Peptides against a protein of PDB entry 8HF1. Designs and how they scored, part 89

Target 1, 320 residues: chain A of PDB entry 8HF1
Amino acid sequence: NVMLYATKPTEVMVSFPHQEQVLTVTRLISAEIEKFYVSLDLMNIGVQPIRRSKSLQCLRDPSKKSFVKQLFNDFLYQMKEYGIYAASIAIISLIVEFDIKRRQAETLSVKLMHRTALTLCEKIRHLLVQKLQDMTYDDDDDNVNTEEVIMNFSTPKVQRFLMSLKVSFADKDPKDICCLVFVERRYTCKCIYGLLLNYIQSTPELRNVLTPQFMVGRNNISPDFESVLERKWQKSAIQQFRDGNANLMICSSVLEEGIDVQACNHVFILDPVKTFNMYVQSKGRARTTEAKFVLFTADKEREKTIQQIYQYRKAHNDIA

## One batch from the design tools (peptide; made by RFdiffusion4, then SolubleMPNN)

Design b2_p16_3_s3 (from b2_p16_3, 7 letters changed)
Fold by OpenDDE base, seed 2:
Structure b2_p16_3_s3 (fold): chain B 320 residues (1-320), chain A 16 residues (1-16)
Amino acid sequence: as target 1 above (320 residues)
Amino acid sequence: EEIKELDIPGTVLPMR
């Protein structure tokens, strides 16, 4: 029983222009990934032994190929939805994951598959970094993390999000801030976290104001497959947010029933609200008297978004 | 209550 305390947060909608990133670099990256998928389908990695978990359910260890394709598909989504700057952070996560999997590979064929994926990620990273450097006069890698570079290589949605943070939190006391940022996908939490770290560090008005953290929802996959490290990190991130050492938390799922998080004064929904449950649960985290619930919508979808929110409000009032 | 709209001026178009 989440006590539906009828928190009446101020609902705010931020519109952004719908712009498909038609960058040559994004087309090149997409073509390289497609070419890689053709090569990946031709790779013989052998029949993998079904890891029997201790529970008698033969969890088909997701085809190691399917997992590789999922990571690149999630990367392509992040590049499209958040921009090439966010993609430059996202690709590092793929590099780390494929390097770990390459080292953990039990067979030469699987090791080679992850090595090939890693080589592609390094090529993609190079293409992204080169494009970010087009605005920098200095070849120094450190110069790509400016407010200007972050803004210019982010989608209009991310630009409006960053500007909303600046307007909302510039020069405020960090103790007065308890902010949640909801995103749709698990992997988006980490790339938006990395983007926010760099943006906050490059923005003097936010540098000592916002301390971001991220939390990835538990996969419905058996807790046995979550790395002990991921679970420890999630516990640490939640604890930092509870202790006030972090005042902005990025999360992909509504904090599952049982993650007691403090009453938030700001809730940002970066991605479209797809379900009534997501609306109610995310809005229900904005519990202070002056709490804000901020939604982002493309201009083209503005009317549809407004209608959907009114439907959700009506449905919520009929239950309350 | 109407949804408050916040127009944030100064969206920089990404370099084409």
Scores: peptide ipSAE 0.170, ipTM 0.750, DockQ to the pose 0.671; fails the geometry check
Fold by OpenDDE base, seed 1:
Structure b2_p16_3_s3 (fold): chain B 320 residues (1-320), chain A 16 residues (1-16)
Amino acid sequence: as target 1 above (320 residues)
Amino acid sequence: EEIKELDIPGTVLPMR
């Protein structure tokens, strides 16, 4: 029995203009990934031992090629949904992942596959950083982490998200803030976390106000070294959030996995609410008397989003 | 209750 506590948070919407323009760098990166997929399909890596873990079909690929493609597809999604700045952070996660997989590779052919993927990631990283430097006079990589660069190389959704944080939390007491940020995908948690660290550091009104953390979903993946590190990180991040050492937590659908987080005064839904269950579970974390539940929508989808939320409200009230 | 828009000052920048 999920006690559907009738949480009555104030539901608010943040609209953002739809970005139709596909950047030249984004097209180039997409084309390089597609060329890599053609080369990857031609690679003979042999049949890998089927790891019996039930949950992630992509990890059951005897070739491990589907996992490589999934990581690049998730990167392409993040670049599209969050922008070039977020993509420059997201690519580092792929570099780390492919380096781990390269070191763990049992065969030379698998090592070569992950090396080739890693080389592509470094090329993509260079293209992204070079594009961020278009606004900087100095070749210093640290100069790309300004509020101005972050805003100019982020999607309208991310810009409005950052602006909404500034409006909501500027010059507030850190102790009065308990914020959740929901994203759809696991890898987006790390990407938005890195973006927020840099944004908060570059924004004086937030620097001593917001301390972000992220939760990665419990990988039902076999207890490899990575899954142990992720579990340690997740446990530490949750504890810091409970202790008030972190006051903003980025999470995916991890709340469905039974992670108990405290009652929050702010819940931001950065990505579209796709299910009634996601609506109820995320809204159910906004439990304080003055709690806000903030939804993000493209202007073109605003009416559809509002109608969907009214349907979910009705359905929730009929069950409560 | 009607879902209100959060008042956010400023304009979204064109993505570069």
Scores: peptide ipSAE 0.495, ipTM 0.944, DockQ to the pose 0.768
Fold by OpenDDE base, seed 5:
Structure b2_p16_3_s3 (fold): chain B 320 residues (1-320), chain A 16 residues (1-16)
Amino acid sequence: as target 1 above (320 residues)
Amino acid sequence: EEIKELDIPGTVLPMR
C-alpha cells in the first residue's frame, strides 16, 4: 500500500506559457475530422451481429462508430496538448489500428468505414509531415526528426519537459537514472515514447544516457482482444525497466494495473494531477535519497496547481 | 516546505 509510506521527494514545479495553437494545419485537420464525423453518422452500417462474446464492451458499441470517434478525439487531444510533431507520431498508431480493423471486418460496410477512416489518417499524416518539412531548408534532407523541428513543433509544455530532461540528465551515468513519466491517457504513452526516441537521438548529451520504454495500460477491453504482441511488449518493457536496460518509463495508470515498479529517483508528471490517488501513487514511486517529483503547469493555472498540491500534501500527511 | 520553481530558459514559440 503506497499510502502507508511517507515519501519526502523534492517537489519541483515547471511553469509553461499557455499558447493556443493558431496553426492553419491544425484547423484544417480538425475541420476534416468534423466532416468525417458527419459522414460517419450518415453511414448505414446495419445491425451488427451481437458477438455473443461475454465482453460487456462489445455490447456497448454495436455500431463500432463510437470507437472510431474515440480514436480521432484522442488524436485531436494529443495534437492540442503536445503539438503537431507529437501528432505526426500519434497518427501512425491510428493508421495501424484502422488497418487491423479493416482486415478483421466481418461486414463490407464495416470494412468500408475503417477504409474511409484510414484514408483520412493518411491525409492527416501527409499534412503534418509537410508542415514539419517547412523548417528544413535543404530539399534533400527529409530529416524532420531534428532537435530544432521537435522543439518548434511541440507545445510549450513539451518544450519545457524536454529541456527538463536535458538539464536533469545531460552526460549522466545511465545507471544512476531511474525515471518515471506519468501521462493521463494511454495513447499518450506511445506518442511521447516516439517523440523521446527521436529527441534523444537528436540530442548528443542524451543519446547514451536515456533509454526510454512505455507501459500501455491493460485495456479493460476483453483480454481476448489484447493482441499477443501488446502483452509481450508490456512484459518486455517492464522487465527491461526492472533489469535497468531501460531507465525511463512512460506510463498512465501503473498502479491500477498492479504493476510493481522499483523505487525511482525522478518522477515527472507531464499532465495535470487530477486526483489525490494519482498524487499519492506517483509521488510514492519517488523513494530514493534526493528523489525529485516534477510537476508541469500552465502559468494561468499556477496558483490553482500550488493550492491543490498543498491540499494533497496536507491530506497525505494526515493519513501517513 | 515550499514547492521549488524551476524556470527553464529557451522556450521557443511554436511556428505559427
Scores: peptide ipSAE 0.182, ipTM 0.763, DockQ to the pose 0.670
Fold by OpenDDE base, seed 3:
Structure b2_p16_3_s3 (fold): chain B 320 residues (1-320), chain A 16 residues (1-16)
Amino acid sequence: as target 1 above (320 residues)
Amino acid sequence: EEIKELDIPGTVLPMR
């Protein structure tokens, strides 16, 4: 019985400057969303049926308004954490969701609420695309998807991530690559996937090297609310990654849900490691002899991040 | 203002 000693991956930390993005367009978008929240609070959408049991009489905001606010708050987070280019992709997901909810609306008041949200998303999309076009000579929407535009309108974290992919994978054999990218939020998977598709297409050294997929964690709230289409798509994406038809997988909390992915040679943690379980599970996927586990940290949080990683290493050695 | 492009330093975390 040769105990194959699991080779510990090389841990790499990439630092980025903490820049507060003080763009006029981001301030304008935030102000338009806040104005919309004031208007949304004044909307009478009627009594929504509370699905769960009797006791808590608390005036919970109608679940439909809270969901609209959640999507815009998640968008504002993505714009802040990933930049204007990522926000231009993220807003499309909101447009699709609000159009579906508008069509599924059982009441005129709920239909009007989702229509107002959709109109705001189209305004936000226009403001973002106009800002991306400031670097282009031609008013063609396709010209905003260049490597230069993607880099200049991405946060320092995303810039360092994209450059780390280019340095790690330029002109390599696609078959020798098995890469995981971990993100915190479900909607970030789709946003970073769209950004990577455009970046890879615009980067000659990566165009035939990286084939990305994304996998969204199972909604812990109810498997019954996951559309049959979303579940089929997740199974297909996992299968493509297992078969080697995709060599880069963007994941949220997937490993906490017991989804078995193959052993990888690269694991990128794009967002801060918040839990010991996330650290152990994500690092435990980097199993090859030359495997890399790459962390991203703001320069201001570098010391705190290093201390946290040493605490997690100690805790892992005490359990082993 | 454009976000400044920055070089990648990767630091290997020492195994203690």
Scores: peptide ipSAE 0.039, ipTM 0.646, DockQ to the pose 0.059

Design b2_p16_3_s4 (from b2_p16_3, 6 letters changed)
Fold by OpenDDE base, seed 5:
Structure b2_p16_3_s4 (fold): chain B 320 residues (1-320), chain A 16 residues (1-16)
Amino acid sequence: as target 1 above (320 residues)
Amino acid sequence: EEIKELDIPGTILPMR
């Protein structure tokens, strides 16, 4: 039980300015998604045959419309919280998901719904890539993955996160690094992983230092809907991190349940700590000598965040 | 112990 061990990592804060999204491609994308929701609500998908599959999920969304909206809402969140560059990676995950669902569709109506969602994702991808190319002289897709493009099209939070990785790990021995990065949402793990791969490849000081992986918590969603590929990926990613073949693991708060990962020397909390359990579970992984627990906060929320962490620290010390 | 700010060199870029 992680709660039974007093962990004394050094707690460190990273603040970032809040920037409101100006009248950018993001407003156009949001408006296209809203128009799509109106169209989606008007679609007569009919009564989907309730698959008598005992999975609670097939019972919760008989129209499959709610799941489509959830994926686009998660995309909009990632675009807002992490920026245009992160959104260009996030949209690929939606394209893959809607293409799978289009192929697996049992009815023509459901197939058409996923096709319309896919067409919107392709349009969004084009708008995002075109915006990233505003900083490139050459039309080559490889030119959008530079450190400069990543930094200019990322939110202040992501910029400070990437800079904190350079400060923490530049030119270090990769064997001396065992890093966890906690994010709030499941889909953010893959998005930040793709961003980090491109950033590390463009950053000489990190290229041979950091080897990232990501893990997504087991959805309490029936193991029947976890793709065999997702389960294989999770097992492989955890094993690579245990074997030291990966030294940075991106994980969501859903990992609070029982994944035995080794003691880490760095734990980064990229998103706000919302619960005492998240604080204890994440901090409980920073157990090596001189371990660091790094918190990210907006400048406006800095004082509130500090006070909340002091309350959690006190509560943890009273139980441990 | 007080939570210290991590000293990170460099300026935040305006989001484009």
Scores: peptide ipSAE 0.471, ipTM 0.938, DockQ to the pose 0.736
Fold by OpenDDE base, seed 2:
Structure b2_p16_3_s4 (fold): chain B 320 residues (1-320), chain A 16 residues (1-16)
Amino acid sequence: as target 1 above (320 residues)
Amino acid sequence: EEIKELDIPGTILPMR
């Protein structure tokens, strides 16, 4: 029973210009990933025994190649949707994952596959960091984490998101803030979290105001894939948010029924609302009297987004 | 109620 509490948060929109500008570095990275896919398809990694996991949905590609491709496709998505700065954070998550997979490899061929993927990630990381340094006079890695660098190497969506946080929370009491940020993909939570840490640290008006945390929804499909570390992290993150030690939580749209997060006064939907359930679940967290539900949309999709939200609002009112 | 635009001061930077 999702108690469809008739939450009447103020629904607000943030529009951003659609930029189709494909950066040279983005093209180079995409081309290197495509070349890697050709090489990956030629790799003989043997047939792994199909462990019949009862969950039909993840066809464990017996080759594990599909998982490698999925991670790089997710990275390409992050780079496209959030920009080069977010991509520089995203690539670290791939490096960590491929290094774990390399160490856990049961065969030399699988080990080599993950090693090759890791080498590509290191090359991509270097290309991204080098591009971020184009605005820095000093070779110090710390100089790439400024507000200026973050803003210049972020998509219009991310720029508007960061600006919306500044407008919403500058110089406020941290205790008066309970903010959720919803993103579509699990990996986006960590990328946006890392971006927000650096942005908040570089923004004096937010440094002592916002304390971010992130939570990835549990994969309902297999609790066995959640590392003990990930489960501990999620539990700690939720507890910090409950205790007020964190006041901004980044969540994937796959919030399971049963993550009891507090009533929030701000809910930001950074990615498009694709389903009625996502709308109801996310909006249902904006439960304070002055709660805001903030939607992000490209200018070209603004009208379509508005109409979709009106349809969801109507459908919600017809059930409530 | 009509969905209002959030007033955000500042200009969007071109991606570099």
Scores: peptide ipSAE 0.458, ipTM 0.932, DockQ to the pose 0.749
Fold by OpenDDE base, seed 3:
Structure b2_p16_3_s4 (fold): chain B 320 residues (1-320), chain A 16 residues (1-16)
Amino acid sequence: as target 1 above (320 residues)
Amino acid sequence: EEIKELDIPGTILPMR
């Protein structure tokens, strides 16, 4: 039995400058969301049926208001971490979610709450699209999806990520590519997927090379809340990646123990590695002889990131 | 082994 020593992937770093978003449009959007939170706190939506959590203290904030605030907080995070272009894609996911919740509303007060949230999302979408149009001569929404617009309205992290894809994959055979992209948050998978579709379509060197898919991790929270449609979509996306019909997969969680994904030649960690388990499991997908494990870091956090990876390497070698 | 920086050609644009 020749123990095929699993070749350890080459660990590579990509640094990007830290830039604070001091844009008038981002400040305006944040202020409109804060005004909406004040109005939301004043809304009487009645007592919502408590889910099985034993603690009486969760009685004050109806789970429906908390969910609305969570979606807007996730949007604000995506706008900050990925930029205005990514935010224009992310806001569409909120519009779809609030329209579904508005239609499923059991009471008039809950229906009105989701309608008010939807109206705010539509206003935010118009502000974002108008800002993207500052680089276009024509008021056509399709003209905002160019490589130039995507790059100019993306954070340095996203710019370096897109540039790293060009360097890694330009004019390659799509069959020779098996790429994973790890992100921290579930909604970031959809946002970065939409951004990548537009970027690949606008980049000739990648248009016939990369076919992206996304997978949201199973919520360890009750599988009862995953729609049958979401579970079917996840199974289809994984199957397309196994069959080679997709060669780039965006993931928000380490593919749980038991999702058999083929050996990848590239693993990109777009967001900070927060846990040893995330490090081991994501790195463990880069199994080819020439496999690359690519880490993204802000310049100010570079030394801290390197030291953390050396600690994780040591801990992994002590267990192996 | 030391973690190497990936050489990426091109300039980072200021956010607009």
Scores: peptide ipSAE 0.465, ipTM 0.936, DockQ to the pose 0.779
Fold by OpenDDE base, seed 4:
Structure b2_p16_3_s4 (fold): chain B 320 residues (1-320), chain A 16 residues (1-16)
Amino acid sequence: as target 1 above (320 residues)
Amino acid sequence: EEIKELDIPGTILPMR
């Protein structure tokens, strides 16, 4: 039980300015998704044949429209919380998922629904890539994966996160690093992983220092939606992190699933700590000598965040 | 112990 260990990591905070400005491209993409939802609600998908998928959640949406909306809502969240560059990676995950669902479609109506969603994703991808190219003055330098592009098209939170990785890990021995990065959502793990791969490759100080992986929590929806590929990938990622072949692991709600991760010297909480359980479990992974527990907060929420952490510390000491 | 702020050199860029 993680709660039984008197872990005393050094708790540190990283503040970032709140971005109030909504970009024109973000508004356009949001409006295209809302128009698509109106069209999606008008689609007659018919009653799907009751496949004996005993998963209670497949019974709740016989049209699979809610799943399509969930993926686009998750994309909109990534774009808002992490920025245009992260959104350009997140949209690829939607393209892959909708193409799989289109190929697996049992009816022409379901196939058409996923095809329409895929067409929207390709339009969104084009709008995002075109916006990333606004910094490339030379038509010949199509490289949107530079450190400069990543930083300029990322939210202040992501900029501070990337800068904190440089400060923490520049020119260190990769063997001395065992880092966890906690995010709220499953799809954020994949998005931040892709962003980190490109950032590390573009940053000489980190290129041979950080090797990222991600863990995706179990699909609460059904074990049948976990592709054999996803389960193999998850096992491989955990094993690579245990073997030291990866030294930075991006995680979501994985701690609730009882996945035992090794003791780490760094734990980054990129998204807000919403529960006492999340605080205790994530902090309980920072078990090495001189371990750091790094919290990210908007400047406007800084005092509220500090007070919440002090309350969690008190509550943890009262039960320890 | 008080939560210390991590000193991060550099300026935050306005998102374009």
Scores: peptide ipSAE 0.468, ipTM 0.936, DockQ to the pose 0.783

